# Peptides against a protein of PDB entry 4DOW, part 96

Target 1, 157 residues: chain A of PDB entry 4DOW
Amino acid sequence: TFSWVGRPLPNRKQFQQMYREICMKINDGSEIHIKVGQFVLIQGEDNKKPYVAKLIELFQNGAEVPPKKCARVQWFVRFLEIPVSKRHLLGRSPPAQEIFWYDCSDWDNKINVETIIGPVQVVALAPEEVIPVDQKSEETLFVKLSWNKKDFAPLPP

## One batch from the design tools (peptide; made by RFdiffusion4, then SolubleMPNN)

Design b2_p23_1_s1 (from b2_p23_1, 10 letters changed)
Fold by OpenDDE base, seed 2:
Structure b2_p23_1_s1 (fold): chain B 157 residues (1-157), chain A 23 residues (1-23)
Amino acid sequence: as target 1 above (157 residues)
Amino acid sequence: MYKRVKRDPNEEYFAGKAPPLRP
């Protein structure tokens, strides 16, 4: 179950109400609050790892019946999501914790909030920094580079 | 289940900002 936290933000869009925060109620009855700017895991296809994304907007889509709770996201990609024929362009074998900023606009980036599994920690590192593999960082994902379907590059400003 | 799909070219696109480097 998902519910809005706080009042809608000032917005001129006729059929959309914008929010800063949403509450996610999980199976044990506890609640997790997720805010714009945080990172989330999104349920993907069966037997595949969840997608990783940064929340950039939270909004209710009033154009649908009934209204839907939605999010606009910035996508990351896992290394295994990159086509096999282009993985060599990285020039190294990345650790499982590394993800890449998706620097393309060809994918739809509007999702229903019910596809969100939960929050995840994402840390940006300089290319020369080593990704930690200790127990404290086991659940943390790290990003060094962007991927634009053609090549790897530094993160955008 | 959710699968990434191609964006409608007629829809406006909004990009996010990359997270700041770890200090």
Scores: peptide ipSAE 0.449, ipTM 0.900, DockQ to the pose 0.889
Fold by OpenDDE base, seed 3:
Structure b2_p23_1_s1 (fold): chain B 157 residues (1-157), chain A 23 residues (1-23)
Amino acid sequence: as target 1 above (157 residues)
Amino acid sequence: MYKRVKRDPNEEYFAGKAPPLRP
């Protein structure tokens, strides 16, 4: 179950109400608050790792009946989401915790908030930094580079 | 479940900003 937290943000879109925060109620009754700017895992296809994304907008689409709780996201891609033929362009074997900023606009980036599994920690590192792999950081994802479907590059400013 | 799909080229695109580097 998802519910908005706080009052709608001022916006000029007639059929859209924007929010800063959403509450996700988990099966055990606990609640997790997710805010714009945080990173989330999104349920993907069966037997595949969840998608990773950064929340950039939370909004209710009032044009739908009933109104739909939506999010606009910035995608990351996991290494295994990159075509096999292009993985060599990285020049190294990344650890499982590494993700890449998806620097393309060809994917739809509006989602139903109900597809969100939960928050995830994403840390940006300089290219020369080593991704730590310890018990504390095991659930943390790291990003060093962007992927634009053609090559890897530094993160956009 | 959710599957990524191609965006309508006529739809407005909104991008996010990359996270800042760890200090």
Scores: peptide ipSAE 0.467, ipTM 0.906, DockQ to the pose 0.911
Fold by OpenDDE base, seed 4:
Structure b2_p23_1_s1 (fold): chain B 157 residues (1-157), chain A 23 residues (1-23)
Amino acid sequence: as target 1 above (157 residues)
Amino acid sequence: MYKRVKRDPNEEYFAGKAPPLRP
């Protein structure tokens, strides 16, 4: 269950109410608040790891009946989401915790918040920094590079 | 479940900013 936190932000978009924060109710009854700018896991296809994304906007789409709670996101990609034929371009075998900033605009980036599994910690590292892989950081994802469907590159400014 | 789909080329694209580097 998802519910908006706070009042709508000022905006001029018809049929849309913008929000800064949303509340996710978990099975145990606890609540997790997710804000614009945070990172989330999005339920992907069956038997696939969740997608990773950064929340850019939270909004209610009043054009739909009933209105739907939506988000605009910036996508990340996992290494396994990169075509096999291009994985060699990384020049290394990344740890499971590494994700890549998707530097391409070919994907729709609007989602239903119901697809959000929960928040996730994403930490940006310099290319020369070592990604820590330990139990305490197992749930943390790290990003060093971008992927634009052609090659890996430094993170955009 | 969710599957990424192609964006409408006529739709405005909103890019995010990369997270700041860890101190």
Scores: peptide ipSAE 0.451, ipTM 0.901, DockQ to the pose 0.899
Fold by OpenDDE base, seed 1:
Structure b2_p23_1_s1 (fold): chain B 157 residues (1-157), chain A 23 residues (1-23)
Amino acid sequence: as target 1 above (157 residues)
Amino acid sequence: MYKRVKRDPNEEYFAGKAPPLRP
């Protein structure tokens, strides 16, 4: 269950109400607040790891009946989401915790908030920094590079 | 469940900003 937190933000879109924060109620009754700018896991296809994304907008789409709670996201990709034929371009075997900033605009980035599994911690590192793979960081994802479907590159400024 | 699909070329695209490097 998802519910808006706070008042709608001023916007110029007629049928949209924008928010900065949403509350996610978990099965045990606890609540998690997720804000714009945070990172989330999104339920993907069966037998696939969840997608990783950064929340950039939260909004209610009033043009739909009934209105839907939506989000716009910036996608990350996991290494295994990259085509097999191009994985060699990384030049190394990444740890499981590494994700890549998706530097393309070809994917739809509007989602229903109901697809959000929960928040996740994402930390940006310099390319030369070693990704810590220890018990304390096992649930943390790390990003060093972007992926633009052609090659890996430094993160956008 | 969600599957990534191609964006409608007529829809506006807004990209986020990359997170700052860890200090």
Scores: peptide ipSAE 0.456, ipTM 0.903, DockQ to the pose 0.909

Design b2_p23_1_s2 (from b2_p23_1, 8 letters changed)
Fold by OpenDDE base, seed 1:
Formats: sequence, C-alpha cells, structure tokens
Structure b2_p23_1_s2 (fold): chain B 157 residues (1-157), chain A 23 residues (1-23)
Amino acid sequence: as target 1 above (157 residues)
Amino acid sequence: MYTRTLRDPSEEYEAGTAPPLRP
C-alpha cells in the first residue's frame, strides 16, 4: 500500500495535490519512504525486468474518482530494451548495470504509484569513468549517456 | 503493471524486452 508523507506542497493546479514523499508498505510490514528526485523500479509486464525511472513529481489526481496517487517520471532504458538494430551505435558492450537516459517525449511519463516496486540506486558517471562491478555495486545502476531512439549522446545538463 | 510505449513493428527486440504491440 501507498500513503502520502507530509502535507501537500503549494500548488496552483486544480484538482491536484503535490507531495514530496510517499510511503510504501511492504509485505513484511516494513515501510520504505520514496521522495521526489529518487529513482525507482516500475513494474512493466510480469515477465520482464522492471523499468527504471526518476521521480519528478508525486501527486494525487483529484479529478479521478476515486483520487489516484500518481507520479511523473523521467524514464531510463536498459540496453537490452534498445532495438537490436541500433545497439551497435553505442560502439561498445555495456555492463549489465548500465542504463540510459531516455531523451524522447513519446513515452507516457505519468504512472500510478502502485506500479512502483521499490527504490533503486542510480549513479551518473562521466563517459571515462569505469562502472564498478563488485558486491557493493551489484544493486546499483549507472548512467553515462542518453538515448533518443536515434543515437547515444552525453547526458543532458 | 505499466506500459511506457508500444513496440515498433519494424524493429527487432531482445527476447523478453520488447514492448507490447497493443495497449
């Protein structure tokens, strides 16, 4: 289950309440707090690896009945999600931990928070930096480049 | 479950990573 943490942020949007933080209750009864700006795993199709996203906004959509707890996100894409014919554009074989900033607007950026599986660590690296492959970083994803469906490029500012 | 986009039928995808063809 998901519940808002704290009071709504000042907002002029009608029928929308924005929040900084949401609480996710896990099966064992423990709670995980997720904040705007953090990275999360989003459940896609059941048999697929979760999507990776950065939370841009947390909001309750009061225009819906019942109101929906939603988020706006910046998507990332895993290398294996990139069409086979375009993978060569990277010019290298990335480690499994590498993801790419999705630099297109053709994907829906609004999600229901109930699709959030949990938080994930994403670290931005310069192109020359090496992605560490050790036990400490096994759960960490790394981003160096963006992907715009045409080519890879340096991360946006 | 969430679907970000639909699959481009003209593209080949890695098994298990392709988006759906329909919503």
Scores: peptide ipSAE 0.237, ipTM 0.818, DockQ to the pose 0.126; fails the geometry check
Fold by OpenDDE base, seed 5:
Structure b2_p23_1_s2 (fold): chain B 157 residues (1-157), chain A 23 residues (1-23)
Amino acid sequence: as target 1 above (157 residues)
Amino acid sequence: MYTRTLRDPSEEYEAGTAPPLRP
């Protein structure tokens, strides 16, 4: 279950109440607080690995009945999500922990918060930095590059 | 369940990773 934390932020859009933080209750009864700017795993379709996204906005969509708790996100993509014919453009075999900033606007970037599985650590690295694959950071994801459906490029500023 | 995008029908995807087709 999900509940808002704190008071709504100043109104920005009609029929939307914006928030900075949301509380997620997990199976053991404990609570996890997730804030705008953090990274999350999002449930995909069956037999798919969770999607990775950065939370840009948290808002209640008052245009729906009943109102829905939603988020606007910046998508990341896993290497395996890249079309097979374009994988060679990376020029290397990435470790499993590497993800890519999705640099296109053609995907729906609004999600229902109920699809959030939980937070995940994402670390931005310079291209020359080594991903610590063998460290106690198998749960940490790393991003060096963006993907715009045509090519890989340095991360946006 | 939601979909974030539609697949490019001209592209090949890894099994289990392809977005849905255009309706």
Scores: peptide ipSAE 0.220, ipTM 0.802, DockQ to the pose 0.062
Fold by OpenDDE base, seed 4:
Structure b2_p23_1_s2 (fold): chain B 157 residues (1-157), chain A 23 residues (1-23)
Amino acid sequence: as target 1 above (157 residues)
Amino acid sequence: MYTRTLRDPSEEYEAGTAPPLRP
């Protein structure tokens, strides 16, 4: 179950109420608050690892009946999601924790918040920084580069 | 479930990671 936290933001788009934060109620009854700017795991297709995304906007879509709680996201991709033929472009074998900023606009970036599995920690690293592997970082994802379906590049500003 | 993209038919994907086929 998802519910808005706080009041809608003042600047309204047509048919949209914007929010900064949403509350996710988990099975055990606990609640997790997720804010714009944080990273989330999104349920993908069956038998696939969850997608990784950064929340850019949280909004109630009034164009739908009933209104839907939605988000606009910035997508990330896992290395294994990169086409096999293009993986060599990275020039290295990345650790499993590395993800890439998806630098294309061909993917729909609007999601229903109900597809959010939960928050995830994503840490941006400089190219020279080594991805740490410890117990705490085991579930932490790291991003150094972008992927634009053609090549890897430094992260966008 | 969420489908964010469609498979590029010209590309090979890792098993279990391929986007869905275009209808």
Scores: peptide ipSAE 0.218, ipTM 0.803, DockQ to the pose 0.125
Fold by OpenDDE base, seed 2:
Structure b2_p23_1_s2 (fold): chain B 157 residues (1-157), chain A 23 residues (1-23)
Amino acid sequence: as target 1 above (157 residues)
Amino acid sequence: MYTRTLRDPSEEYEAGTAPPLRP
């Protein structure tokens, strides 16, 4: 289950209450707190790797019946999600831990928080920095570039 | 679950990673 942490933020949109933090309670009774700005794994289709996203907004959508706990996200893509014909544009074979900032607006970036599996660590690196693949960074994903369906580019500011 | 829609049906995707054509 999911519950809001703290009071609603000011400057609310119509029919929406904005929040900074949400609490995820899992089956074993433990709780995970997730905040705006953190990265999460989101359940996709069955037998597929979870999607990776950065939380931009957390809000309750009162326009829906019943009201839904939602988030707006910035999507990332895994290399294997990129069309086969365009992978060569990267000019290298990326490590499995590398993901890419999705730089298009054609994807729905509103999710129900119930699709969140849990938090994940994402680290932004400069192009010259080496992606570490060791025990300490095993669960960490790394991003250097964006993907806009046409080409790879430096990360947005 | 969240489902992404295939943006270009003419593109080839890695097996198991292709999004559906529609939600």
Scores: peptide ipSAE 0.208, ipTM 0.795, DockQ to the pose 0.120

Design b2_p23_1_s3 (from b2_p23_1, 10 letters changed)
Fold by OpenDDE base, seed 1:
Structure b2_p23_1_s3 (fold): chain B 157 residues (1-157), chain A 23 residues (1-23)
Amino acid sequence: as target 1 above (157 residues)
Amino acid sequence: MFVRKKRDPSEEYEKGVAPPLRP
């Protein structure tokens, strides 16, 4: 179950109410609050790891009946989501915790909040930094590079 | 089940801001 937290922000778009925060009710009855700017795991296809994204906007889509709780996201890509033929361009074998900033606009970046599994920690590192792979960082994802469907590059400024 | 799909070219697109590098 998802519910808005706080009052709606000033309207920017027709038929949309914007929010800064949403509350997820977990199976055990506990609640997790997720805010714009945080990172989330999104349920994807079966037998695949969840998508990773940064929340850039939370909004209720009033154009739909009934209204839908939605989010706009910035996508990340896992290494295994990159086409096999292009993985060699990385020049190394990344650890499982490494993700890549998706630097393209060809994907739909609107989601239903109900697809959100939960929050996840994402840390940006300089290219020369070593990704720590220990128990403390097991659940943390790391981003060093962007992927633009053609090559890997430094993160956008 | 959710699968990423192609964006409608007529729709507005907002890019996010990359997280700051770890100090």
Scores: peptide ipSAE 0.473, ipTM 0.907, DockQ to the pose 0.895
Fold by OpenDDE base, seed 2:
Structure b2_p23_1_s3 (fold): chain B 157 residues (1-157), chain A 23 residues (1-23)
Amino acid sequence: as target 1 above (157 residues)
Amino acid sequence: MFVRKKRDPSEEYEKGVAPPLRP
C-alpha cells in the first residue's frame, strides 16, 4: 500500500498532483518513507535482479480512471543489462555492486509506484576510487560512469 | 511484472541530475 505524505506541491500540470514524499506500507505492517531524490529498486522480470533508479518526481495521474500514483525516474543499468557485444568497452570486470547511469532518453521513465520494492543506497565514486565490498557496504550500489548505448563516459555534471 | 519500454517520442523527457561524489 502506498499513500502520499504531505500536501501537493504547486504545479501547472493539469490532472497531475505532485508530491515530495510517499509512504510504503510493507507486509509486516511497518512503513518506509521515500522522497524525491532517493534511489529505489523496481521489480522487473521474476528471474532477474530489480532495476535501479533515482526518483525525480512523485505524482498522482488524474487523467487515468481511477487515478494512479506514479513516479518519474532516472534509470541506472546493471552490467548484465548491457549488450554482450559492448561489455568489453568497459575495459575491466566490474564488481557486482557497480551500476551505470543510463544516459539516453529512449526509455519511458514513468512508473507506477506499486512496482517499487524499496529504497537502496547508491554512492557516486571517482573513477580511481575502489568499490568497497565489506560487510558495511554489501547492500550499497556504486556508480562511476554513464552508459549511452554506445560507450562508457564520466557521470554527467 | 514490469519491463522497461520505449518512450513515446511525442512526450517530453526530463533527465535527472547525477548524484554528487562522496566526500
Scores: peptide ipSAE 0.466, ipTM 0.905, DockQ to the pose 0.851
Fold by OpenDDE base, seed 5:
Structure b2_p23_1_s3 (fold): chain B 157 residues (1-157), chain A 23 residues (1-23)
Amino acid sequence: as target 1 above (157 residues)
Amino acid sequence: MFVRKKRDPSEEYEKGVAPPLRP
């Protein structure tokens, strides 16, 4: 269950009410608050690892009936989401915790908030920094590079 | 269940800001 936290933010978009924060009620009855700018896991296909995204906007889409609670996101990609023919361009075997900033505009970046599994920690590292693979950081994902469907590159500014 | 799909070219695209590097 998802519910808005706080008052709508001022905006000029027709049929949209923007918010800074949403409350997610999980199975044990506890509540998790997720804010714009945080990172989330999004339920993907069956038997696939969840998508990773950064929240850009939280909004209610009043053009739909009933109105939908939505988010606009910046996508990340996991290494296994990159085509096999292009994986060699990384020049190394990444740890399972590494993700890549998706530097393309070809994907729809609007989601329904009910697809959100929960928050996740994403840490940006310089290329020379080592990604920790211990149990203490098992839940943390790390990003060093962007992927633009052609090559890997440094993160955008 | 959710599958990423192609963006409608008529829709606006907002580029995100990369997370800051860890100090």
Scores: peptide ipSAE 0.470, ipTM 0.907, DockQ to the pose 0.901
Fold by OpenDDE base, seed 3:
Structure b2_p23_1_s3 (fold): chain B 157 residues (1-157), chain A 23 residues (1-23)
Amino acid sequence: as target 1 above (157 residues)
Amino acid sequence: MFVRKKRDPSEEYEKGVAPPLRP
């Protein structure tokens, strides 16, 4: 279950209430708080790794009945999400922990918060930096480059 | 189950900010 944390932020948008934080209650009764600006895993298709995204907005859509808890996200892509025919453009075989900033606006970036699995750590690295693959950082994802459906490029400023 | 979909071009779009480089 998901519940808002704190009071709604000042918002002039009709039928929307914006929040800074949401609480996710897990089956064991524990709670995880997720804030705007954090990175999350989003449940995708069966037998596939979850999507990775950065939360940019948390809002309740009051135009729906009942109101729906939603998020606006910035997408990342995993290497295996990139078309096979274009993967060679990277010029290397990335480690499993590497993700790419999706520098395109063609995807819907509004989600239901119920699709969120939980938070994840994402660290940005310079292109020349080596991605650590130790046990302590096994669950940490790393981003060096953006992907715009045509080529890989440095991260946007 | 959730699968990313194409955005309706008429809908608003807001781009996020990339995380800063590791210090």
Scores: peptide ipSAE 0.472, ipTM 0.907, DockQ to the pose 0.884

Design b2_p23_1_s4 (from b2_p23_1, 9 letters changed)
Fold by OpenDDE base, seed 4:
Structure b2_p23_1_s4 (fold): chain B 157 residues (1-157), chain A 23 residues (1-23)
Amino acid sequence: as target 1 above (157 residues)
Amino acid sequence: MYKRVKRDPNEPYEKGVAPPLRP
């Protein structure tokens, strides 16, 4: 269950009410607040790892009936989402915790918040930094590079 | 369940800002 936190932000977009924060109620009754700018896991296809994204906007889409709670996101990609034929371009075997900034605009970046599994920690590292692989970091994802469907590159400014 | 789909080319696109490097 998702509910808005706080009052709508000022905007001029028709049929949209923007918010800074949303509350996710978990089965045990606890609540997690997710804010714009944070990172989330999004339920993907069956038996696939969740998508990773950065929340850019949270908004109620009043154009739908009933109104839908939505988000605009910036996508990351997991290494396994990259075509097999291009994975060699990385030049290394990344740890499972590494994700890549998706530097393309070919994907729709609007989601229903109901697809959000929960927040996730994403840490940006310099290319020379070692990704820690310990019990504590297993839940943390790390990003060093961007992927633009052609090659890997440094993170955009 | 969610599957990424192609974006409408005519839809405005806002680039996200990459997270800052860990200090």
Scores: peptide ipSAE 0.503, ipTM 0.918, DockQ to the pose 0.874
Fold by OpenDDE base, seed 1:
Structure b2_p23_1_s4 (fold): chain B 157 residues (1-157), chain A 23 residues (1-23)
Amino acid sequence: as target 1 above (157 residues)
Amino acid sequence: MYKRVKRDPNEPYEKGVAPPLRP
């Protein structure tokens, strides 16, 4: 169950109410608050790892009946989401914790909040930094590079 | 369950800001 936290933000978009925070009620009855700017896991297809994304906007879409709680996201991609034929371009075997900033606009970036599994910690590292795999940061994901469907590149500023 | 789909080219798109590098 998802519910808005706080009052709607000032917004110019017709039929939309924007919010800064949403409350996610989990199975045990506890609540997790997720804010714009945080990172989330999104349930993908069966037998696939969840998608990773950064929340850009939280909004209620009043154009739908009934209104839907939605989010706009910036996608990351996991290494295994990259086409097999292009994985060699990385020049190394990344650890499982590494994700890549998706630097393309070809994917729809609107989701229903109900697809969110929960928050996840994402840390940006310089390319030369070593990802601390199998340490206390086991559940943390790390991003060093962007992927633009053609090649890997540094993160955009 | 969600599957990524192609964006409508007529839909506005705003790039997100990458997280700052860890200090």
Scores: peptide ipSAE 0.502, ipTM 0.918, DockQ to the pose 0.893
Fold by OpenDDE base, seed 3:
Structure b2_p23_1_s4 (fold): chain B 157 residues (1-157), chain A 23 residues (1-23)
Amino acid sequence: as target 1 above (157 residues)
Amino acid sequence: MYKRVKRDPNEPYEKGVAPPLRP
């Protein structure tokens, strides 16, 4: 169950109400609040790891009946999402915790909030920094590079 | 279940800002 937190933000777009925060009620009855700018896991195929994305906008689409709770996201990609033929371009074997900033606009970036599993911590590191793999950081994802479907590159400024 | 799909090229696109490097 998802519900908006707070009042709609000033928005000039007709049929859209913008929000800063959404509340996700999980099975045990507890609540998790997710805000614009945070990172989330999105449920994909059952046998695959969830997608990773940064929340850019939270909005209700009033053009639909009933209105839909939606999010606009910036995608990350996991290493295994990169075509096999191009993985060698990284020049190393990344740890499981590494993700890549998807520097392309060819994917739809609107989602239903119901696809969100929950928040996740994403930390940006310099290319020379080592990704920690301790117990405390096991669930933390790390990003060093961007992927633009052609090559790996530094993160955009 | 959700699968990424190709965006309509005519649809507006807003690029996000990458997270800042860890201090």
Scores: peptide ipSAE 0.501, ipTM 0.918, DockQ to the pose 0.894
Fold by OpenDDE base, seed 2:
Structure b2_p23_1_s4 (fold): chain B 157 residues (1-157), chain A 23 residues (1-23)
Amino acid sequence: as target 1 above (157 residues)
Amino acid sequence: MYKRVKRDPNEPYEKGVAPPLRP
C-alpha cells in the first residue's frame, strides 16, 4: 500500500498532483517513507535482479481512471544489463555492487509506484576509489561511471 | 512485473542530476 505524505506541491500540470514524499506500507505493518532524490529498487522481470533508479518526481496521474500513483525516475543499469558485445569497453571486471548512470533518453522513465520494492543506498565514487566489499556496505550500490549505449564516461556534473 | 520500454520520442524528457561524489 502506498500513500502520499504531505500536501501536493504547486505545479501547472493539468491532471497531475506532485508530491515530495510517499509512504510504503509493508506486510509486517511497518512503514517506509521514500522522498524525491532517493534511490529505489524496482521489480523487473522474473529471475532477474531488480532495476535501480533515482526518484526524480512523485505524482498522481489524474488523467487515468482510477487515478494512479506514479514516479519519474533516472535509470541506472547493472553491468549484466549492458550488451555482451560492449562490456569489454569498461576495461575491467566490476564488482557486483557497481552500477552505472544511464545517460540516454530512449527508455520510458515513468513508473507505477507499486513496482517499487523499497529504497536502496547508492554512493557515487571517484573513478580511482576502490569499492568496499564488506559487511557494512554489502547492501550499498556504488556508481563511478555513466553508460550511454556506446561507451562508458565520467558521471555528468 | 515491470519491463523497461522505449519512450515516446515526442514526450518531453528531463535528465536527472547525478549524485555528488562521496566526501
Scores: peptide ipSAE 0.502, ipTM 0.918, DockQ to the pose 0.862

